Peptides against a protein of PDB entry 5Z08. Designs and how they scored, part 142

Target 1, 168 residues: chain A of PDB entry 5Z08
Amino acid sequence: RQKDEWAKKTSSLMKQLDWFIGEHLGAMLAAEELGGPVVGELMEIDPDDLSAGFNAHGKLKKATSQPDLDRRQRRIDDIWGPQDEQGQAHKRKRGADEALAASAEMRDLIEQLMNKLVEAGGDNSATYVEIPRESAAARFLVRSKVAMFHPNDARRLRLVDFGRDLDD
Target 2, 222 residues: chain B of PDB entry 5Z08
Amino acid sequence: GLPRLIDAIEEASKIPAKRRQTPIKPTIEKLTTHLYTHGASPDSLLRLADLLTLRNHLDQASLAAITRNLYPSSTVSDEVVLRFIGALGHGQLKPTLALQALFLRWLVMVYHLLENPGVLGQVYGVLFDLLDTAAIRPQLCHLLALVTRRKHVRPFRIQAILTLSRQTGGDPNLTGLLRVFKNYYPEIIVGDATKGRASAFKHPDPQWRQHLDEIQQRRSEA

## One batch from the design tools (peptide; made by RFdiffusion4, then SolubleMPNN)

Design b2_p17_4_s3 (from b2_p17_4, 9 letters changed)
Fold by OpenDDE base, seed 5:
Structure b2_p17_4_s3 (fold): chain B 168 residues (1-168), chain C 222 residues (1-222), chain A 17 residues (1-17)
Amino acid sequence: as target 1 above (168 residues)
Amino acid sequence: as target 2 above (222 residues)
Amino acid sequence: MNALFRKLIEEIERLRA
């Protein structure tokens, strides 16, 4: 009975999470990956200022200098800039594709993290998932205090076991 | 019971140690034993927070012993949190920096029991401005790593951490906090000062955590 | 796991608000 109620509750939570990822979170994560606002509190900081990045002195870079920032800013501008109707359609499609990709990445990451937690049998050292990149999905889970990076390796992510993780 | 022990300590705290008719140490030991066994209710926790944070005649060893055994049996109110935050920093009326470090450590360890975790976010600036105080910096960075949200990650604070990191030769706690900031703003160039070892902000005391969980579990069964 | 899901849901709810 309790296991079945727990399973039902877990299943319900997973369905709600899956729905939320698909309907809302995926698009927000895609926006973050494309250099838009980080998922969470609406940036009071001008997105244009953030797209410029911060220099080694914690100052906003002037928008001018880095071609890769220009590519990300171009992607943001390509995503947010006034484009012609054809450009808007391509932009909407690209945005939808990126949202789907971000949703898939988040789902896969959560699944991997949960699977590793179960497989580890309580060995916290075995609960780490290797991530190919620091994605918006990974950062979101860390910001949400749901996951944590390995102290010495930002390519390793694990679920925060609120029961055990305080010991390692 | 715990309230009577607190009453006795409150009265003794008003009197200099040399003028006390009765040694306070046995009462402190009874208090700490009671706290270890049963924890502190919200009301008792507030009274103990006042004893720990307000200037009185209790010795530092007694205050530290109470703080190390300050297990909440329930939740931690905003009022209790604010007592400890108000006790931070430099001042003649403030607790010692060593005791402040214990308070910050305690706040880290009970963070999940706060009635309103947002209260720490409201005083984020007060906490952040204390980062230059080396004696409390490790625990302060850990608390800030828990409390930090996107709204707190501002350019001036990024700059402040970077500057302080350079001045300290790359304090791993500051590097750890800057890594937390980078989770909210990936574009933060954590310069060479942050290529160093970052603190992971592990739980300060696993045994204390386990014992807290046991106290909290007994409450859920009562 | 339940605590994780609760935190994730709480964070989701905060993002919806």
Scores: peptide ipSAE 0.035, ipTM 0.731, DockQ to the pose 0.086
Fold by OpenDDE base, seed 1:
Structure b2_p17_4_s3 (fold): chain B 168 residues (1-168), chain C 222 residues (1-222), chain A 17 residues (1-17)
Amino acid sequence: as target 1 above (168 residues)
Amino acid sequence: as target 2 above (222 residues)
Amino acid sequence: MNALFRKLIEEIERLRA
């Protein structure tokens, strides 16, 4: 009974999380990856606002056409390029694609973190996931105090065991 | 009960140890035993916070013993938090730095029981400005690592940590705090100035946490 | 795991508020 209630509650929570990732968090994470605000500073990022780009301070850039911005910023600028009707549609589509990619990255990261926690059988040293990069997804989980980086290796991320990890 | 023990200690705290008719140690031991067994109610926590933070005639060993057994049975009010924060820093009327370190450690360990965690965010500047105080820095960095939000991560504070890290030869606690800042501003270069191990900000006392959880669980069943 | 999920959800809810 308690295990079944726990499983149902966990399943419900996972569905809510999946919904939140898809509907809101993915776009916010995409914005952060594109040099936008860090997730939790701007509560409402319209996916359309993902297409305008962000300044180095995480504020919505006005679409300033400066050509020499770094390739990711060029991706932002290509997302946020001139207001031709066709340009806006391409921008919205690209913003949506980046939000979907960020959503997928977050889902995959959570899944890997959970799987490692289960596989480790209580060995905290075995709970680390190797991450290919410091992503907005990884940083979000750490800011949320849900995950932590290895003290000596920022490529290793694990779930915080609120029961044990205060000790590590 | 706990209130009567606090009354006796409050009265004894007004009198120099050499002028007390009765030794306070047995009453402190009764208090700490009671706190260990039952925890402290919000009202008792406030009274104990005053005993711990206000200048009185209690000895440092007694104050430390009370602090080490200061298990909340419920939540921790903003008023209790502010008593401990107000006791931090240098001054003749303030508790010893050793006792302040215990207060900061306590705040870390009870952070999840705060009625309003935002209260610490409101006093963030006061906490941050004490980072140069080596005796409290480990616990202070740990508390700041819990409290820090994007609004607190400012260029001047980034620079202050970097400067202090260089001056201290790369204190792991400062490196750990800077890593927390980097979660909000990925562009922060921790650079060569933070050559060293970052603190993971582990729970200061697992056994204390376990015992706190037991006390908290008894309340939820009552 | 439950505490983690609760905290993640609480953080998500806090970010929605």
Scores: peptide ipSAE 0.038, ipTM 0.737, DockQ to the pose 0.086; fails the geometry check
Fold by OpenDDE base, seed 4:
Structure b2_p17_4_s3 (fold): chain B 168 residues (1-168), chain C 222 residues (1-222), chain A 17 residues (1-17)
Amino acid sequence: as target 1 above (168 residues)
Amino acid sequence: as target 2 above (222 residues)
Amino acid sequence: MNALFRKLIEEIERLRA
């Protein structure tokens, strides 16, 4: 009975999560990947200050390398700039495709993380998933305190152990 | 019951150890045993937070023993959290830095039981400004790693961590916190400061966690 | 797992607010 209720609750939560990924989170993650706002907060920080980066001394580097700023700013301008009606339709389609891709990436990442947690049988060292890149999806899970990177390898991600053995 | 034990300790805390008619140690042991077995209700937590954070005549070993057994049976209120936060830093009226480190460790371990986790976000600046205090830095960085949201990641704080990291020779806890900041702003070019070993901010006491879970489970069944 | 999903959903709900 309790296992069945737990399974039903877990299934319901998974459905809600899947719905949320598809309807909302995918688009927000896609926007982040495209250089838009990070999921959850309007940047009160001037994007120019962040894009310039900080040197090892915490000083803002003067934006000397125009090209990378130009690529992100172009992506932001390509995302937010005034586009003609035809450009809006292509942009909407591209945005939808990017949102679908981000949704798929998030779903796949969650699935891999859960599978590794189950396979590890309580060995925390075996719970890491190798990620090809630090995606918006991976960063979101880490920001949400759902996942964590390996302390020595940013390509390895695992679920945060919330203290319930899956075996109960 | 627990309230009567707290009453006895509160009264004893007003009196210097040399002037007490009865040793407090047996009562502290009864309290810690009770806390270990049953946990503390929200009301009891508040009273215990006052005993732990306010200047009184209790010895450091007793205060540490209470803190190590401070299992919530339920949730942790904002008021309890704020008592512990208010006790942080330097001052003659504040608890010892060793005890403050135990409070921060406790907050880390009970973070998931906070009624309003946002309360720690509201006092983020107070916590952040204490990073220079070496004795509490490990636990403080761990707590900040849990509390940090995008709104807290500001240029001045990034610079402050980088500066402090350099001054400390690359404290792994600061490197870990800076990695958390980078999760919100990937474009933060943390030069050599992040090339070092970072703390993973693992749960500080797995046995304490397991025992807390057992106490919390008993409440859900009652 | 249930705690994870709850935490994720709670964080999601906080992001929507």
Scores: peptide ipSAE 0.026, ipTM 0.369, DockQ to the pose 0.085
Fold by OpenDDE base, seed 3:
Structure b2_p17_4_s3 (fold): chain B 168 residues (1-168), chain C 222 residues (1-222), chain A 17 residues (1-17)
Amino acid sequence: as target 1 above (168 residues)
Amino acid sequence: as target 2 above (222 residues)
Amino acid sequence: MNALFRKLIEEIERLRA
């Protein structure tokens, strides 16, 4: 009975999460991947300050045209900048495709994390999922204190088991 | 019961060890045994927090023994948390840095039992400003890794931790905390001095955790 | 798992507010 109620509650929560991923979170994660704001609290930090990044001294890098940061900012400007009607349709489609991709990545990551937790049978060292990149999805789960990175390998992610030791 | 043991220790704490009529050690052993077996109620935790954080005539070994057995039987109040936070840092009236490290370790281990985890977020600045204190830095970074939210990750704190990381030769605990910050601000560049090993912030005592869970389970069955 | 879902829900609720 309690396991079934837990399974039903878990299923309901997963459906709500899936809905939230599809309707809201996917777009926000896509925006983060494109160099937009990190999902969650509105950063009181000027987007320009974020785009500049932080140097080795924790100071805002003066916008030296690093091509990759410029590409992200251009993508934001390309997404949100005033464009002609044809450009807007293509941008909306691209934004929708990126939101769908981010939603799929989040769903897949949660599934992999849960599967590894089940397969590990209690061995915390076996609960790590190898991720190809540090995604907005991965960072979101870590910020939510749902997942954690391996201390020595940011490509390895696991669920935080509040019942099990972090010893691995 | 536990209240009577605390009463006896409170009274003994007012008197220098050389002037006590009876050794306090047997009473401390009874207290620690009771705490290990039953844990401490919120009221008992507050009284014990005062004994641990306020200047008295208890010896460091006794204070450490109480801290190591400070199992909450239920929740941990904001008041208890604030007693331990108020005891941190340098000062003649403050506990030793070794005892402060034990308090921070305790806060890490009982973080999930806080009545209001947000209380630590409210004192985030106080905790962060103590990162230069090497003796408590490992446990302090671990606690900050649990407490940190986006609102705490500010440019001046990013700069402060990067500066301190360079000054310390890349302390793994500071690198670990920077990694936590990077989850909120992916653009944080960890400089070459921080390319070192990051701390995992593993649970500091698995056996203590298991025993805490057993104490907490008994409460849920009562 | 329950704590995971609670935290995810809390975060979802925080993001909806």
Scores: peptide ipSAE 0.035, ipTM 0.677, DockQ to the pose 0.085

Design b2_p17_4_s4 (from b2_p17_4, 6 letters changed)
Fold by OpenDDE base, seed 2:
Structure b2_p17_4_s4 (fold): chain B 168 residues (1-168), chain C 222 residues (1-222), chain A 17 residues (1-17)
Amino acid sequence: as target 1 above (168 residues)
Amino acid sequence: as target 2 above (222 residues)
Amino acid sequence: MSPLFRQLIEEISELRR
């Protein structure tokens, strides 16, 4: 009975995680990999810049629009923006494919990290997953304080063990 | 008339209260009475927005009294809206959080009179990033509930509001805003911490609304 | 930071131990 309840709870949480990755996170990670904005980066618009008003193009008049932030936001808007005409359909299909790929990468990385943590049996040195590249997925996990890079090797990533780090 | 009252208050606002030759309170009372009776034209609204949002020597009670009587006789321009948005947040040059809450409440109550409601959508990020400020959160959530469109409902904002909802123990205003988000993305999982009561975002002041409608009707008949 | 995401990972990882 308790094992069945545990299995159901685990399955429910996994479904929620899979949903979050697939429906929301994958597209943002794909955007980051394509040179879009960093997931969770606050675009701070200074309220004082808002007082300057908007130009005829709907842009802040005095806001030094860092051209790079505008390009990155435009890519997010291109991925998540309304379905405009035929040329956007191909970009959207490509964007959808990239989002699916990013979602799959994130799921795989999380699974590897969780498996290594279980297999290590409490040995922190054995909990590291070797990552082929510093992906948007890996960076997101670190920014979220879910994972940590090895202090001397950015190709090694481990899941934060939230249960043990409270006792040190 | 209203312009002369504003002139007198603008001049007084440049001088510290202790150095004023004449008390400003009687002039503020005349202004608020005039605003209550006739409302403010677009030009007068802009001047009053500057008095309310820019650092000056006016006392908080006077600023609050003006804000509570800031009935538009016509439309509200983008410029006026942006003055109030620019006054939000933390900083020594910003108005008090209590006054900012009154500004947000005002924007909610006059939202239907905006010349371009889309202007608030353009500054959505600025508004959203202030949700952690407890003092203005109720009015801010209400304004965001009016302004939110599909383009604003992004994964990072969904996550941010879910997080903040948990951290606040399920603030009803945040739960209300999440329901607005769910209209665009029904699949949004509201965790157990958000199973609380949601705000319905009712009009903040029905009497103020009725009086505004009376002022607006006089304009349509003129 | 995605605190929900973090919480999901934490809860799942704890359950898998």
Scores: peptide ipSAE 0.252, ipTM 0.358, DockQ to the pose 0.278; fails the geometry check
Fold by OpenDDE base, seed 3:
Structure b2_p17_4_s4 (fold): chain B 168 residues (1-168), chain C 222 residues (1-222), chain A 17 residues (1-17)
Amino acid sequence: as target 1 above (168 residues)
Amino acid sequence: as target 2 above (222 residues)
Amino acid sequence: MSPLFRQLIEEISELRR
């Protein structure tokens, strides 16, 4: 009975997470990948700060080179600017496809992170997932303090163990 | 009439209290009595909004008294609304936070009289960004609860409310606002920190509402 | 999004343990 209630609760929470990822987070992650605003606490950040990207700790990098800022801002303007009906339809479709891709990536990454945490059995060194790239999804998880990069390898991400890591 | 009283107060507002030849208090009392009896026309509301929101030499008690008696006899224009919204926040030229709270309370109480309620939706971001200001948060959450539409319920705002709710130990007004968000997106999980008491956002002053209704009825009969 | 998301992840991760 308790296991069934826990399973139902887990399923309900997973559905809510999936909904949240699919309906809201995916589009925002896609926007971030395209140089749009960063999801979360950094949304009050100047677009100029967003273009700088995130460091290995999910913090904004200081913008070193100006030229990449202009390209990303232009891309945002191209995505959100007034476009002709045909251009808007293609952009909406592309945006939807990118949002779906970002949602899928986030779901997969979360699942991998959760599975690794369970498999590690308390060994923090075994909790790392290898990520192919520093995605908006990975950065969001780090910024949200849900995940952490390996201190020496930004391609390795682990889920924060909220039950254990507060004591270390 | 009301315009002459406003003229006298506008002139007095330009002069420091110590340099005034006559006390302003009797004129403020006449104004507030007139407002209580007849309300303010749209033109008078705009002039009074300027007196309330722009830096002048009127004392806080007088400004508060005017705000408490600011009964619209008709509708409230977008321009009047924007004067009050523009007066919100921190700054040396801004009204006190106590007065800002009264402005927000007033906007809540006259929301149904706005010519265009959508104007508040257009400045939703400005209002939302002030939620960290504790002194105005109760009235701000109430106003946002009225103004919030599906388009305003964004992930970053959900996040901001949840973060602020944790930081404040579960402010009931934030929990109330989050409940409004849940009406549009039932899937929003209110964390344990938000499981506390939620504000019901009841009308701030039932007596004020009743008196406003009486003033509004007189207009419909005229 | 991040706190709700964090809480969801935390709760789900705790339930999966």
Scores: peptide ipSAE 0.253, ipTM 0.363, DockQ to the pose 0.275; fails the geometry check
Fold by OpenDDE base, seed 4:
Structure b2_p17_4_s4 (fold): chain B 168 residues (1-168), chain C 222 residues (1-222), chain A 17 residues (1-17)
Amino acid sequence: as target 1 above (168 residues)
Amino acid sequence: as target 2 above (222 residues)
Amino acid sequence: MSPLFRQLIEEISELRR
């Protein structure tokens, strides 16, 4: 009974996390990887914004601004402006694909971090995951105070032990 | 039925207003009328929560109208709650602060219908950290007043709210929340910061409550 | 977003323990 309740709760939370990653975080991470704004700093990026691309400053490229449109509508029109249907479809698809890839990377990284934390059995030295690169996902986890880099090795990332680190 | 109306709005939400073949307003009006009459099932409520919280091409007036008519016909799931909580704060992809205030108001009004009221307690820190956002603070304090338990009343939060109360010139909502804290820890010295008027956190819309009760009663009879 | 995300991770990590 308790095990079933635990399983249900865990499943529910995992679904929520997956939703959050897929619907919100993936696009922003993809944007950061594409040279967009840093996730967790003020700019949330829509998959549509990914399709528009970013300037050298990580700002969305302004498509041709019609002056009288609401900034939101302008941004939408700028993102969705009359480019050839095929070109827009391809950009949308690419943006969606990048968001999906970023979501998958984040999910995988979280899973690895959680697994290592469990496997370590309280040995902090064993909790580190080796990351192939400093990804937007890894940086986001650190900025969110969910993970920490090894002090001497930026290729090693560990999940913050929320149960123990509160008592130290 | 409601699902078909939601389908139509979901499809329309993907398209900029200027590119829509048909105005969405009549469909929104049908939706809001349906919601007012029958409420939203848990499944419909989730879909509507996504429409309200995810960035789309719906206008603010439509989103506000849906939110104002978002009567649950049954319970409110954790998933629905978390959609609204996730939509809070500053960000370009987030709903407007005005809409966020409506979401918080909604959560207050449906708090008794939550499948798991504890879900809000789990995200207590998220809610608490948003208290500096003036535009949502009134509703946020009200929600926190409902959610707060002894476990949430920690020294750092007491200090944080006292500091914020001073910085805001004694916001009555913060004073109200401090009174809630004091109920759990009577020893909290509510210094000069709380000599001001405190909010009583009354139900934000008695008519809405009455109408919700009517919708909920119809469910119990079916 | 980060606070909610953190909360989810915290709770899931605690349950998996």
Scores: peptide ipSAE 0.256, ipTM 0.522, DockQ to the pose 0.509; fails the geometry check
Fold by OpenDDE base, seed 1:
Structure b2_p17_4_s4 (fold): chain B 168 residues (1-168), chain C 222 residues (1-222), chain A 17 residues (1-17)
Amino acid sequence: as target 1 above (168 residues)
Amino acid sequence: as target 2 above (222 residues)
Amino acid sequence: MSPLFRQLIEEISELRR
C-alpha cells in the first residue's frame, strides 16, 4: 500500500516535471541555445532580491531590469508569435523542433543526474555525470541551484543533495 | 446637454481651484446626474476619460464621482480603454492609485461593452506587470481573470504569480488568477502558498450593473 | 520557474532515495 502510494506520487511528480520541461522550459532553453535570453534571468527574482526589494511601504523596488522583460517577451513572441503567413509557419516548426530537442536533452540530463545520485550511495565523487557540452540545460540546472559543476572540471555535473546539504 | 457640461469642466480643469471664479462642484453634480440618468455616448466617454486620466486641477473627489457614474450608453472604444490603461502605474503624472483602482473596477464592469475585448489582451503584459502594486491588485487580478487566454499563460507569468503569492502570504486574488491559469494548464502546481481561499471574482457592484443594464436597454428601444 | 523547478526536483529526488 505505501509502496503503491509512493509510486503514484512519484509518477505524478514526474508527469508534472515532464510537463514543465516540455511546455515551458524546452522553448526557453532552445531560445538560449539560439542566442536568445538566458533562462532564469527573468526568474532570478531571487527570493532574497524580492525580500530586499520591498521598501518600508511594501513597494517592490523597481529592479532596473524591466526593459529586459519587455524585450524578452517580444523575443519569445517573435519566436512563438501568432500564425501569420508561410514564413512564420516554418520558423515555428523549427522553433518547435528545437524546443522538443531541448526538452529531451533536459529530461535525459535530469534522469542521469538522479540516477547517479542514487547509485553513488552517498559518495559525492561518484555522483558526477559527464556532460558532452555546457548546454543551456546544464547552465539552467546550475542557476536553479539544482546542480553543481565539479570545481575543477566543467564537464562534470552533479545533482545537489538536498537532503544532506540542508544539514551542512 | 452633456457636451456643454464637459466643456465647462474641461475649462475649469485648466485652472487651480483657488483661482476659479465659480465653484466646480455644482457642475460636477450636474454632470454625474446626467451620466446616471442617460449615460455617456462614445464621444463623451472619450472626453471624460481624458479628464480622468490626464493631469489637471480637478480634485480627487470630483474625479472619483465621475468615475462612479461613468455609465456607457453604448459601446466602449479601444481608445477609451487605452486611456485608462495608460493611466495605470507609478508616476507623478499618473492618477492616484485609489483612482486607478476605480478605473480597473470600471473596466471590469464594462468589459462586456468593449468594442474589441482583444485590446486588453494586447496590453496584457502592461497589466500583469502591475500585480506587485498592492493598492490595485484586487481589481487588476479580476480584470486579468476576464482577459486571460491560453496565449497569456506563459511560464514566466506562472512563476511570477507563484513568487508574488509567496511574498504576499497567499493573496486570494493571486490565487484566483492562478486558478484561471490552471484552467488552461491543469498541471500547474499550485504550491502550498496557494492552498488558501481563492477569490471568486464576483461582480464588484450588482447595483451598478443593474443600472447599466437599464441605460443600455433604453438605447435598444430608441 | 527556478523555484518551482527546484521544488519538483527536490521532491522527486527525495522520493527516489
Scores: peptide ipSAE 0.254, ipTM 0.358, DockQ to the pose 0.252; fails the geometry check

